Peptides against a protein of PDB entry 6B4E. Designs and how they scored, part 1

No score or structure here was measured in a lab: all are predicted.

Target 1, 295 residues: chain A of PDB entry 6B4E
Amino acid sequence: TNFDKISKMFWHYKDKIAQIKQDIVLPIKKADVNVRNLLSRHKRKINPKFGQLTNSNQQLFKIQNELTQLINDTKGDSLAYHWILNFIAKAVVHQAETEVRVKPESALPLGKLTLYLLVQFPELQELFMARLVKKCPFVIGFTCEIDTEKGRQNMGWKRNNENKWEDNTSYDERMGGILSLFAIITRLQLPQEFITTTSHPFPIALSWHILARICNTPLNLITNTHFVILGSWWDAAAVQFLQAYGNQASKLLILIGEELTSRMAEKKYVGAARLRILLEAWQNNNMESFPEMSP
Below, numbering starts at 1 at the first letter of every chain, in headers, positions and changes, except where a header shows other numbers.
Peptide ipSAE was made for these designs. It is ipSAE averaged over its two directions, with the distance scale d0 held at 1.0 Angstrom where the peptide's residues are scored. Compare it between designs on one protein only; published cut-offs may not apply.
A fold fails the geometry check if it doesn't show the stated peptide or something in it is severely misdrawn.

## One batch from the design tools (peptide; aimed at target 1 N247 Q248 K251)

Design b1_p8_1 (made by RFdiffusion4)
Pose (drawn by RFdiffusion4):
Order: sequence, then structure tokens, then C-alpha cells
Structure b1_p8_1 (pose): chain A 295 residues (1-295), chain P 8 residues (1-8)
Amino acid sequence: as target 1 above (295 residues)
Amino acid sequence: SLSPLPSL
């Protein structure tokens, strides 16, 4: 892995976040009354819909239809359309760092909803990827030091209610939940309405990049967070990763489960212990996936 | 033929 190229990719998405603020978010303050009224009303209607998802496919379709109508209502104004898509991208990532953090299997319905919106509204793709990378750089394999305040900000750290950094557990759980959503998206087939006509925007090869880049990361930059996101990724995508790459995926899963954990054994990272358990469960023919969605 | 693994 050429980590200079990974850094260039990271800063490309960081620049995109700045461009979104300049060209989408700030100009909306100056939009006409009809646009402001529509966006104010629609953002209220959109916000709770992500938490209304359940394990039921019928409920997923209902929410997809409701959101499709609300988004289509904004297409008469390109700025309002891009603003509501940016709002949705932020809301989905927030849902991943809250609900998916507590209930990892809720990443499956949320991933199906997000993937549907990503192909129904393709302008969402760049907005969503930039948000993921800003909030969880592990999705592209970016890692930097967090000894400095700027490094902590680069890696997606947050502060609590007194300018102190959130504890390591809170950060690790957030990163797992965000990366779990992205991992579900990479291993999902497109919905039937698009599977016959459209290329998957974030395919399974992106999961290969995450694993390979963590395994190629200098060991002095590895933290408990790398093991936690790999465990979260495993729960969300390891079965389909093997279906895609076979013996090659097996070699990479062994590398992360046996070798990456062994090299960092003196750190006694909690996530490394869980990744070893997942490796042993697979070796005992008991690899799990999230239960498929109910009717 | 399989590809080499990443280095640690």
C-alpha cells in the first residue's frame, strides 16, 4: 500500500467536506422563502425515518418510498436537492454512530436503505463517501498519529461536554458502528430495481482495501480501534468476503485474526481478543452473519 | 495462483 496515495485520497475527501460547506450549506441561508420552508419542513419529516427501520423488509420499502417522495420534492432546485442529500448523508452516518453502535445488526436495514438511496439519487454517492471518510478514516485505510490535537481531529475524534476528548471506548464504538454500515454496503447486492442496470457504487473490493491497508499500516500506528473496526467488519461482511475471494479471502482473514493480533499481543487490546474469538469460531465452522431481514 | 499477503 502506498500510504502517500492514501493520504492524498483522505485530503481529497476533506477538501470535499469544505466544498460542501462553501457551495451547499452556506448558500442555503440565502435561498428564497419557498426553498427554506420546504427544507425546514422536509428535514423534520426525514429525520426520524432512519430510526423507524426494523428487521422487516416491508418496513424498509415503506421508508424508502417515503424518503424518495420527500427527496423528489426538492429536485426543482439543484441547491435544495444537494442540501437535502447532504443532510441525509450526515443523518445516516449519525445513525451508524449511535444506533448501530448499540445494535450492530441494525446496520443491515440501514445499509439496504442507504444503498437504495445511493443509486436512486447518485449525487448522494460523493456526499456520503466524504462524510464517511471525515468521520471514520478507516473506511479507506487512513491512519495518522493522534498524539497531537490536529491528528485527533483528522482521525475523527470528538470532544465531550468539557473540551476533553471522548474516552477511548466511546471513540472505538463509534468507529465500529460507522465502519459496520460501510461494510454492510460493500457486501450487499443492489436492490432488484437497479441490479439489472447499474454498477454497484461501493463494491466488495472496497472491503479488500480496508483489510489490506490495515495489515500494511506501520505497527506503531495500530491501536485498539483497528481491531475493533475489523471485528465490526467481520460481523457484517466476512461471510460474503469469502464468497467473493475464496482462498485469497481466507489468507487475509488468517492474517488479521492470527498474525496482526499476535504482533500486537503485548498491548492487550480488547478488540484483538474479540477478533481472535471470531477467527476461532470460523475455524470451528461456526462463522456467523447477521440474520437476514424478515418479511 | 494466489497473490502474496500484505506485510506486517

Design b1_p8_1_s1 (made by RFdiffusion4, then SolubleMPNN; from b1_p8_1 with S3L S7K)
Fold by OpenDDE base, seed 5:
Structure b1_p8_1_s1 (fold): chain B 295 residues (1-295), chain A 8 residues (1-8)
Amino acid sequence: as target 1 above (295 residues)
Amino acid sequence: SLLPLPKL
């Protein structure tokens, strides 16, 4: 694992967030009133749609079509188009932080929707990835120390209005929610209409990177959160990961589930205990995946 | 292609 490369990638996306603010978010405030009104109406229509997802494919396709139309309505103005995509990127990640956090299986419909949008609107890819990395650096296997304010900020920790850090449980759950979404995206097949025309923007290999990079992370930087997000990843993608990489996947699952947890046993991390349970379930041929969506 | 395993 080349940690310098990972760090460069992390900072690339941090810089991208700053660029998005300067080039997209701030300029739109000075845009024509008609454009601003259009975007305000579209934002109001788009925002609730992510919460309207269910385990129904029919509902998913409806929402896909509605969002596609709303986004296409902005294509006449490049700034408006990029603004609405950036809004969507933020909204999807926010949905992961809130809904997926409490209902991990909701990552499946959200992931399907997101993957569709990422393929349909390629400009969303960099906007979305930048938002993911800012909020949850674990998606690229980045880790730094969290004993400093800057380190915590870099790892996506939030402060409240009183400048108090969020509690560990809130952080762990948010990271788990975001990573569940990303894991789902990596293990989904492209929609049938795109499978022959484009490559997967965030393929299953990125799941391999997450696991491998965490395994190679210096042990003094490994926290409970690492095990929590590994457990979230496991629920979301382990079955499909095994299908994709076979014996090599099995070896990597053993490395995270047995070897990494054993090396950190003295810490008694709750996330590690859960990951051990997931490993044991797999060893007993009881590995579960999220249920398939209804028609 | 086989991906490289991490070194713990």
Scores: peptide ipSAE 0.053, ipTM 0.801, DockQ to the pose 0.533
OpenDDE base, seeds 1, 2, 3, 4: peptide ipSAE 0.051, 0.052, 0.052, 0.050; ipTM 0.800, 0.802, 0.801, 0.798; seed 1 fails the geometry check

Design b1_p8_1_s2 (made by RFdiffusion4, then SolubleMPNN; from b1_p8_1 with S3P)
Fold by OpenDDE base, seed 5:
Structure b1_p8_1_s2 (fold): chain B 295 residues (1-295), chain A 8 residues (1-8)
Amino acid sequence: as target 1 above (295 residues)
Amino acid sequence: SLPPLPSL
C-alpha cells in the first residue's frame, strides 16, 4: 500500500472542499435574485426526496425522475447547476449519517439513487467524493492518528457547540452509515440504460482498496471504528464482493475477519467481536445480504 | 488487474 498516494488523495479532496466553498457556495450568495429564488425552491423540493425512499423500486424510479427534472431545470446556469449538485452531495451524505446509521439496509435504495445521479450528472462525482472523504476518510482507506485535535478533525470527528468531541458511539455509527452507503454504491450494477455506454464511477475495486488499505494500516492506528466500518461494509457488500473476486475475495475476508481481529484481540474491540461473528456466519454458509428491493 | 493482497 502506498500511503503517500492515499494521503495525497485525502488532501486533494480536502482542498476540493475549500474550492467548492469559494467557487460555488459563496458566489451563489451574490447571484441574481431569480437564480437564488430558483435554487431555494429546488432545495426545498429536493431535500425531502432522500427520506422518501423505501424498499420499492417503483418509488425509487419516481424519485429519480423527479430529481432529474429538478436538476435539469438548473442547467441553464452553470453556477446554479454546480450548486444544486453540491447540495445533493451534501444531502446524500447527511442521509447516510442519519438514516443509514440507524437502518443500514436503507443504504440500498439510497445507493441506487445516488449511483443513478452520479452517472446521469457526472459533475456530481467529484463533489460527492470530496464530501465523502471529508466526512469519512475510510472510504479511501485513509487513517491518521487521533491523539491530536487536527488528527481527529481529519478523521471526521465532530465537535459540539461546547467544543466537546462527539462520543465514540456517535462517531462509529456515523462512519458506519457513510461507509455502508459507499460500499453499496461500489457493489451495485449500473442501471440498464447506462451499462453499455458508461463505466462505473465507483466500482467494486474501491471496496478492495478499502479492505486492503485497512489491513496494511499500522496496527497502532487501528481502532474500534475500523472494525465497525468493516462490519458495515460486510453487511453491505460481502456477498457481491465474493461473487466479483471469488477466491481472492475469500482471502481478503479471512484477513480482515480472522487475522486482523486476532492481531487486535487484546484491545477487546466490540466492532472486532461483531466482525468475528460475521466471519463465523460465513464459515457456516450463512452469509446474509440486504434484501432485494420490491418491484 | 486486481490490487495486490495486503500483507498484515
Scores: peptide ipSAE 0.116, ipTM 0.869, DockQ to the pose 0.409
OpenDDE base, seeds 1, 2, 3, 4: peptide ipSAE 0.109, 0.081, 0.044, 0.114; ipTM 0.865, 0.855, 0.769, 0.869

Design b1_p8_1_s3 (made by RFdiffusion4, then SolubleMPNN; from b1_p8_1 with S3P S7K)
Fold by OpenDDE base, seed 4:
Structure b1_p8_1_s3 (fold): chain B 295 residues (1-295), chain A 8 residues (1-8)
Amino acid sequence: as target 1 above (295 residues)
Amino acid sequence: SLPPLPKL
């Protein structure tokens, strides 16, 4: 693991967030009133769509088509198009922070929708990754200390209006929700219409990078959150990860489930205990995945 | 190519 490369990637996406604000978000405030009105209407139509997802593929396809139309309506203005994609990137991550954190299986329909949009609108990819890395650096295996204010900020910790940090449970749940979504995206096959013409934008190899980078992280930087997000990843992607990489996947699952948990046993992390239960379930031939969506 | 397995 090259931690300098990971750090450079982390800061690249931090810079991208600043660039998005300067070049997309702020300019729209000064755009023509008709453009602003269009985007306001589209925002209002788009925002509820993510909450309308169910375990139904039919409902998913309906929402995909509706969102595709709404996004296409903005393509005549490049700034408007990029603004609506940035809005979608933010909305998807927000849905992971709010819904997926409490109902992890909701990551499946959300991930399918997101993957479709990432392929259909390639400009969404950098906007989405920038938002993911800002909110949950674990998606690229970035870790720093959280004993400083700057370290907590870099790791995506939030402060309230009184500058009070969020509680550990809230942080763990948010990180788990975001990571679940990303894990799902990495393990999904491309939609049938794209499979022969397009490469997967965030393939299963990115799950390998997450796990490997966490295993190589200095042990003094490993927290309960690392085990929580590994457990979230496991529920979301472990079955498909094993299918993709076979024996090499098994070795990496043993490294996170047995070796990493054993190395950190003195900390008695609740997330580590859960990950060990998941390992034991797998050893008993009872590895579970989220149920497939209905037709 | 995938990164090598980590050394714990």
Scores: peptide ipSAE 0.314, ipTM 0.918, DockQ to the pose 0.383
OpenDDE base, seeds 1, 2, 3, 5: peptide ipSAE 0.302, 0.280, 0.181, 0.308; ipTM 0.913, 0.904, 0.837, 0.915; seeds 1, 2 fail the geometry check

Design b1_p8_1_s4 (made by RFdiffusion4, then SolubleMPNN; from b1_p8_1 with S3L)
Fold by OpenDDE base, seed 3:
Formats: C-alpha cells, sequence, structure tokens
Structure b1_p8_1_s4 (fold): chain B 295 residues (1-295), chain A 8 residues (1-8)
C-alpha cells in the first residue's frame, strides 16, 4: 500500500472542498435574487426526498424521476447546477450520518438512488467523493493519528456548540453509516439502462482498496472505529464481494475478521468483537445480506 | 488490477 498516494488523494479532496466553497457556495450567496429564490425552493423540495425512501423500488423510481426533473431545471445555469449537486452530495452524506447509522439496511435504497444520480449527473461524482472523504476518510482507506486536534478534524470528528468533541459512540456510528452507504454503492450493479453505456463510477474494487489499506495501516493507528466501519462494510457488501472476487475475497475477509482482530485483541475493541461474530457467522454458513427491495 | 493482499 502506497500511503503517500493515499495521503495525496485525501488532500486532493480536502482542497476540492475548499474549491467548492470558493467557486460554488460563496458565489451563489451573491447571485441574482431570482437564482437564489429558485435554489431555495429546489432545496426545500429536494431535501425531504432522501427520507422518503422505503424498501420499494416503485417509490425509488418515483423519487429518482422527481430529483432528475428538479436537477434538470438548473442546467441552464452552471453555477446553480453545481450548487444543487453539491447540496445533494451533502444531503446524501447527512442521510447516511443520521438514518443509515441507526438502520443500516436503509443504505440500500439510498445507495441505489445515489448511484443513479451519480450516473445521470457525472459532475456529482467529484462533489460526492470530496464530501465522503471529508466526512469519512475511511472510504479511501486514509487514517491519521487522532491525538491532535488537527488529526481528529482530518478524521472527521465533530465538535458541538460547546466546542467539545463528540463521544466515541456517536463518531463510530456516523462513520459506520457513511461507510455502509459507500460500501453499498460499490457493490450495486448499474441500473439496466446504463450498463452498456457507462462504467461504474465507484466499482467493487474500491471496497478492495478500503480493506487492503486498513489491513496495511500501522497498528498503532488502528482504533475501534476501524473495526466498526469494517463491520458496517461487511453487512453491506461482504456477500457481493465474495461473489466478485471468490477465493481472493475470502482471504481478505479472513485477514480483517481473524488476523486484524487477533492482532488487536489486547485493546478489547467492541467493534472488533462484532467483526469476529460476523466472521464466525460466515464460517458457519450464516452470512447474511440486506434484503432485496420490493417491486 | 486489484491491490495485492496486505501483510499484517
Amino acid sequence: as target 1 above (295 residues)
Amino acid sequence: SLLPLPSL
């Protein structure tokens, strides 16, 4: 694993976030009042859609169509278009932080919607990845120390209004929610209408990158959060990962589930204990996937 | 190509 390359990728996306603020978010605040009013109306219509997802494909398709129309209405103004896409990127990640963290299976409809939008609106891809990396660097297998304030900030830790760090459980759950969404996206097939014309923007190989990079991370940087997000990844994608890579996938699952947990056993991480349970369930032929969505 | 298997 080339950690210098991963670090460069991390900082690339951090710079992208700064660029988005400078080139999209701040300029729109000074834009024409009609444009600002349009975007405010669109924001109010778009924001509830992510919470309206269910286990129904019919409902998914309805929301896809509604969002597609709302986004298309902004294409005549490049700044407005990019602002709406950036808003969507933020809203999707926020939904992962809030809903997916408490109901992991909700990642499936959210992931399907997100993947559809990523293909329909390619400019969303960099905006979304930048937001993901900012909020959850684990999506690219980036890890740094959290013994410093800057390190915690880089790893996506939040402070409350009292300038206190969030509790470990809240952080772990948020990271797990975001990672679940990303894992789902990586293992989903493209919608049928795109399979022959478009490459998958975030393919299953990115799941391989996450696992391999975490396994190669210096052990002194491994925390409970690493095991929590690996468990979240496992629930979201392990079945499909095994289908994609067969024996090589099995080796990597054993590395995270057995070897990495064993190396860190002295820490008694709760996340590691859960990951061990998932490994044991697999060994007993009881590996489960999220239920498929209804028509 | 996929990344090589990691070594712990």
Scores: peptide ipSAE 0.065, ipTM 0.833, DockQ to the pose 0.389
OpenDDE base, seeds 1, 2, 4, 5: peptide ipSAE 0.036, 0.058, 0.056, 0.063; ipTM 0.748, 0.830, 0.822, 0.829

Design b1_p8_2 (made by RFdiffusion4)
Pose (drawn by RFdiffusion4):
Structure b1_p8_2 (pose): chain A 295 residues (1-295), chain P 8 residues (1-8)
Amino acid sequence: as target 1 above (295 residues)
Amino acid sequence: DPPLDLST
């Protein structure tokens, strides 16, 4: 892995976040009354829909249809359309760092909804990827030091209600939840309406990149967070990763489960212990996936 | 079986 290229990719998405603020978010303050009214009303209607998802496919389709109508209502104004897509991208990532953090299997319905929106509204793809990278750089394998305040900001750390950094547990759980959503998306097949005509925008190769880049990261930059997001990734995508790459995926899973954990054993990282358990469960022919969605 | 390739 050429980590200079990974850094260049990271800063490209950081620049995209700045461009979104300058060209989409700030100009909306100057939009006409019809646009402001529509966006104010629609953002209220959109916000709770992500939490209304359940394990049921019928409910997923209902929410997809409701959101598709609301988004289509904004297409008469390119700025309003891009603003509502940016709002949705932020809301989906927030849902991942809250609900998926507490209930990891809720990443499956949320991933199906997001993937559907990503191909129905393709302008969402760049907005969503930039948001993921800003909030969880591990999705592209970016890691930097967090001894400095700027390094902490680069790695997606947040502050609590007194300018103190959130505790390590809160950060690790958020990163797992965000990366779990992206991991689901990379291993999902497209919905039937698009599977016959469209290339998957974030395919399974992106999961290979995450694993390979963590395994290639200098060991002095590895933290408990790397093991936590690998465990979250495992729960969301290891079965399909093996289906895609076979014996090569098996070699990579062994590398993360046996070698990466062993080389960092003195740290006694909680996430490394869980990743070892996942490796042993697979070796005992008991690799799990999230239960498939109900009707 | 070929060795593991970590190129990206």

Design b1_p8_2_s1 (made by RFdiffusion4, then SolubleMPNN; from b1_p8_2 with D1E T8V)
Fold by OpenDDE base, seed 1:
Structure b1_p8_2_s1 (fold): chain B 295 residues (1-295), chain A 8 residues (1-8)
Amino acid sequence: as target 1 above (295 residues)
Amino acid sequence: EPPLDLSV
């Protein structure tokens, strides 16, 4: 693993966030009143839809269609179109931070919706990745020290209004939620309408990247969060990962579940304990995946 | 069996 390249990728997306603010978010505030009104209406209609997802494919398709129409309504103005996509990117990640955090299986419908949108609207891809990397750099296997304020900020730690860092549990859960979403996206098949015309924007290989890069991360940078997000990834994608890569996948799962946890045993990380349990469950032929959605 | 690729 070349961590210099990963770092460059990390900062690319950090810069992208700044660029989005300057070129999309701020300019729209000075746009024509009709455009601003349109976007305000659309924002209000779009925002609740992510929370309206259920385990129903029928409901998913309904929401997909509604969002598609709403987004298409903005295409007459490039700035408006990019603004609404950026809004969606932020909303999806926020949903992962809140709902998926506490209900990991909700990542499946959210991931399906997100993948559909990423393919339907390719301009969403960079906006979404930028938001993901900002909030959860684990999605690209980036890790830095968190003993400085800047390090914590880079790793997606939040501060409250009193400038106090969030508690460890909150951070771990948020990272787990976001990573669950990304993991789901990587292991989903493209919607049928796109399978012959489009390549998968975030394929299962990116899950391999996450695991490999974490395994190669200097041990002094490994925290409980790493194990938490690995556990989240496991629940979200381990079954499909094994299907994709077979014995090579098995080796990597053993590497994270056994070797990495053993190397960090002295830390007694709760996340590591959970990952060990997941490994043992798999060894006992009891690996579980999220239930498939209903029709 | 090929070696595990962790170079990515």
Scores: peptide ipSAE 0.462, ipTM 0.935, DockQ to the pose 0.873
OpenDDE base, seeds 2, 3, 4, 5: peptide ipSAE 0.458, 0.458, 0.459, 0.459; ipTM 0.934, 0.934, 0.934, 0.934

Design b1_p8_3 (made by RFdiffusion4)
Pose (drawn by RFdiffusion4):
Structure b1_p8_3 (pose): chain A 295 residues (1-295), chain P 8 residues (1-8)
Amino acid sequence: as target 1 above (295 residues)
Amino acid sequence: SLEEYLTL
């Protein structure tokens, strides 16, 4: 892995976040009354819909249809359309760092909803990817030091209610939840309405990049967070990763489960212990996936 | 290397 290229990719998405603020978010303050009213009303109607998802496919379709109508209502104004898509991208990532953090299997319905929106509204793709990378750089394998305040900000750290950094557990759980959503998206087939006509925007090869880049990261930059997101990724995508790459995926899963954990054993990272358990469960023919969605 | 290791 050429980590200079990974850094260039990271800063590209960081620049995109700045461009979104300049060209989408700030100009909306100057939009006409009709646009402001529509966006104010629609953002209220959109916000709770992500938490209304369940394990049921019928409920997923209902929410997809409701959101599709609300988004289509904004297409008469390119700025309002891009603003509501940016709002949705932020809301989906927030849902991943809250609900998916507590309930990892809720990443499956949320991932199906997000993937559907990503192909129904393609302008969402760049907005969503930039948001993921800003909030969870591990999705592209970016890692930097966190000894400095700027490094902490680069890696997606947040502060609590007194300008102190959130504890390591809170950060690790958020990162697992965000990366779990992206991991589900990379291993999902497109919905039937698009599977016959459209290329998957974030395919399974992106999961290969995450694993390979963590395994190629200098060991002095590895933290418990790398093991936690790999465990979260495993739960969400390891079965499909093997279906895609076979013996090559097996070699990479062994590398992360046996070698990466062994080389960092003195740190006694909690996430490394769980990743070893996941490796042993697979070796005992008991690899799990999230239960498929109910009707 | 990782590439050699992953080669089948």

Design b1_p8_3_s1 (made by RFdiffusion4, then SolubleMPNN; from b1_p8_3, 3 letters changed)
Fold by OpenDDE base, seed 5:
Structure b1_p8_3_s1 (fold): chain B 295 residues (1-295), chain A 8 residues (1-8)
Amino acid sequence: as target 1 above (295 residues)
Amino acid sequence: SLEDYLSE
């Protein structure tokens, strides 16, 4: 693992966020009133869609079609198009932070929707990844110290209006929610209509990177959050990960579930304890995945 | 032991 490379990637996306604000978000505020009105209407229509997802594929397809139409309506204006995609990127991540964190299995329909949109609208990919990395650097296996304000900020910690950091539980849950979504995306197959024409934008290999990079992270930087997000990943993708990589996947799961938890045993992290339970369940041939969606 | 040669 080349951590310098990972760091460069991290800062690339941080810079991308700044660029998005400068080149997309701010200019729209000065755009023609008709464009602004269009985007306002579309925003209002788009935002509720993510909460309308259920365990039904039928409902998913309906929402996919509705969003596709709404996004296509903006293609006549490049700035408007990019603005709406950026909005969607933010909305998806926000949904992960709020809904997935409390109902992890909701990551599946959200992930399917997101993957569809990422393929249908390729310009969404960089916007989405930038937002993911900003909010949850774990998605690329980035870790830094959190002993400083800047370090905490870099790792996605939020402050309230009183400049107080969020509590550990809130942070852990948010990170877990976002990571669950990303994990799901990496393990999903492309929709049938895209399989022959498009490569997967965020393939299962990215899950490998997450696990491997965390395993190679200096132990002094490993926190409870690392184990929480690993547990979230496990629930979301472990079964499919094993299917993809076989014995090599098994080795890596053992590394995170047994070796990493053992090395950090003195910390008595709650997240680590849960990961141990997941490992044991697997060893007893009881590994579970999210239920498949209904037709 | 943890691996140091895993994927970047």
Scores: peptide ipSAE 0.049, ipTM 0.740, DockQ to the pose 0.163
OpenDDE base, seeds 1, 2, 3, 4: peptide ipSAE 0.047, 0.037, 0.043, 0.048; ipTM 0.763, 0.720, 0.751, 0.762

Design b1_p8_3_s2 (made by RFdiffusion4, then SolubleMPNN; from b1_p8_3 with T7A L8E)
Fold by OpenDDE base, seed 5:
Structure b1_p8_3_s2 (fold): chain B 295 residues (1-295), chain A 8 residues (1-8)
Amino acid sequence: as target 1 above (295 residues)
Amino acid sequence: SLEEYLAE
């Protein structure tokens, strides 16, 4: 693992966030009133869609079509188009932070929707990844120390209006929610209509990167959060990961579930304990995945 | 080997 490269990637996306604000978000505020009104209306229509997802594929397809139409309405203006995609990127991540964190299985329909949009609108990919990395650097296996304010900020910690850091549980749950979404995306197959024409924008290999990079992370930087997000990943993607990589996947799962947890046993991390339970369930042939969506 | 798990 080249951590210097990962760090450069991290900062690339941090810079991208700044660039988005400068080149997309701020300019729209000065745009024609008709454009602003259009975007306002579309924003109001788009935002509720993510909460309307269920375990139904039929409902998913309905929402996909509705969003596609709404986004297409903005293509006549490049700035408006990019603005609406950036809004969607933010909204999806926000949904992961709020809904997926409390109902992990909701990552499946959200992930399917997101993957569809990422393929249908390729310009969304960089916008989405930038938002993911900013909010949850774990998605690219980035870790830094959190002993400093800057370190915590880099790792996605939030402060409230009183400049107080969020509690550990809140942070862990948010990270888990976001990581669950990303994990789901990596393990999903492309929609049938895209399989022959498009490569997967965030393939299962990215899950491999997450696990491997965490395993190679200096132990002094490993926290409870690492185990929490690994557990979230496990629930979201372990079955499909094993299907994809076979014996090599097994080795890596054992590495995170047994070796990494053992190395950190003295810390008595709750997340590590859960991961150990997941490992044991797998060893007993009881590995579970999220249920498939209904037609 | 552990080398198999390296990622860049």
Scores: peptide ipSAE 0.044, ipTM 0.735, DockQ to the pose 0.167
OpenDDE base, seeds 1, 2, 3, 4: peptide ipSAE 0.036, 0.040, 0.036, 0.029; ipTM 0.732, 0.732, 0.723, 0.708

Design b1_p8_3_s3 (made by RFdiffusion4, then SolubleMPNN; from b1_p8_3 with T7S L8E)
Fold by OpenDDE base, seed 2:
Structure b1_p8_3_s3 (fold): chain B 295 residues (1-295), chain A 8 residues (1-8)
Amino acid sequence: as target 1 above (295 residues)
Amino acid sequence: SLEEYLSE
């Protein structure tokens, strides 16, 4: 693991967030009134779509088509197009922080929708990844100290209106929700209409990177959150990860489930305890995945 | 080492 490279990637996306604000968000405020009105209407139509997802593929396809049409309506204006994609990126991550956080299996339909949009609209990829890294650096295996305000900010900790840090449980759950979504995306197959024409934008190899980078993270930087998000990842992608990499996947799962938890045993992290339970379930041939969606 | 095994 090259941590310098990871850090460069982290700051690349942090810079991207700043660039998005300067080049997309702020300029729209001065755009033509017709453009602003269009985007306002589209925003209102798009925002509820993510909450309308169910375990139904039929419903998924309906929403995909509706969103595709709405996004295509903006392509005549490059700035408007990028603005709506950035809005979608933020909305998807927000859905992960709220709905997926409390119902992890909802990551599956959300992930399918997101993957479709990422392929259909390639410009969404950098916007989405930048938002993910800002909110949850764990998606690229980045970790820094959180004993400073800047460190906490870099790791996605939030402050309320009174400048009080969110509690540990809230942070853990938010990170778990976001990581669940990303994990799902990495393990999904491309939709049939794209599989022969394009490569997967966020393939299963990115899950490998997450696990490997966490395993190589200095132990003094490992927190309960690391184990929580590993557990979230496990629920979301472990089965498919094993299918993809076979014996090598098994070794890595043992490393996180047994070796990493053992090295941190003195901390008695609740997240680590859960991860060990998941490991034991797997050892007893009881590894579970989210249920497949209905037709 | 673990780092070598997990090299990307």
Scores: peptide ipSAE 0.039, ipTM 0.738, DockQ to the pose 0.227
OpenDDE base, seeds 1, 3, 4, 5: peptide ipSAE 0.034, 0.037, 0.035, 0.037; ipTM 0.728, 0.731, 0.694, 0.718

Design b1_p8_4 (made by RFdiffusion4)
Pose (drawn by RFdiffusion4):
Structure b1_p8_4 (pose): chain A 295 residues (1-295), chain P 8 residues (1-8)
Amino acid sequence: as target 1 above (295 residues)
Amino acid sequence: PKIVPAPD
């Protein structure tokens, strides 16, 4: 892995976040009353819909239809359309760092909803990817030091209610939840309405990049967070990763489960212990996936 | 048991 290229990719998405603020978020303050009223009302109607998802496909379709109508209501104004898509991208990532953090299997219905929106409204793709990278750089394999305040900000760290950094556990759980959503998207087939006509916007090869880049990361930059997100990724996508790459995926899973954990054994990272358990469960023919969605 | 991947 050429980590200079990974850094260039990271800063590209960081620049995109700045461009979104300048060209989408700030100009909406100057939009006319019809646009402001519509966005104010629609953002209230959109916000709770992500938490209304369940393990039921019928509920997923209901929420997809409700959101599609609300988004289509904004298409008469390109700025309002891009603003509501940016709002949705932020809301989905927030849902991943809250609900998926507590209930990892809720990444499956959220991933199906997000993938549907990503192809129904393609302008969402760049907005969503930039948000993921800003909030969880591990999705592209970016890692930098966190000894400095700027490094902590680069890696997606947050502060609590007294300008102290959130504890390591809170950060690790957030990163797992965000990366779990992205891992589900990479291993999902497109919905039937699009599978016959459209290329998957974030395919399974992106999962290969995450694993390979963590395995190629300098060991002095590896933390418990890398093991936590790999475990979260495993729960969300390891079965389909093997279906896609076979013996090559098996070699990579062994590398992360046996070698990456062994080389960092002195650190006694909690996530490394869980990744070893996942490796042993697979070796005992007991690799699990999230239960498929109910009717 | 151990899973040993086939060589390249």

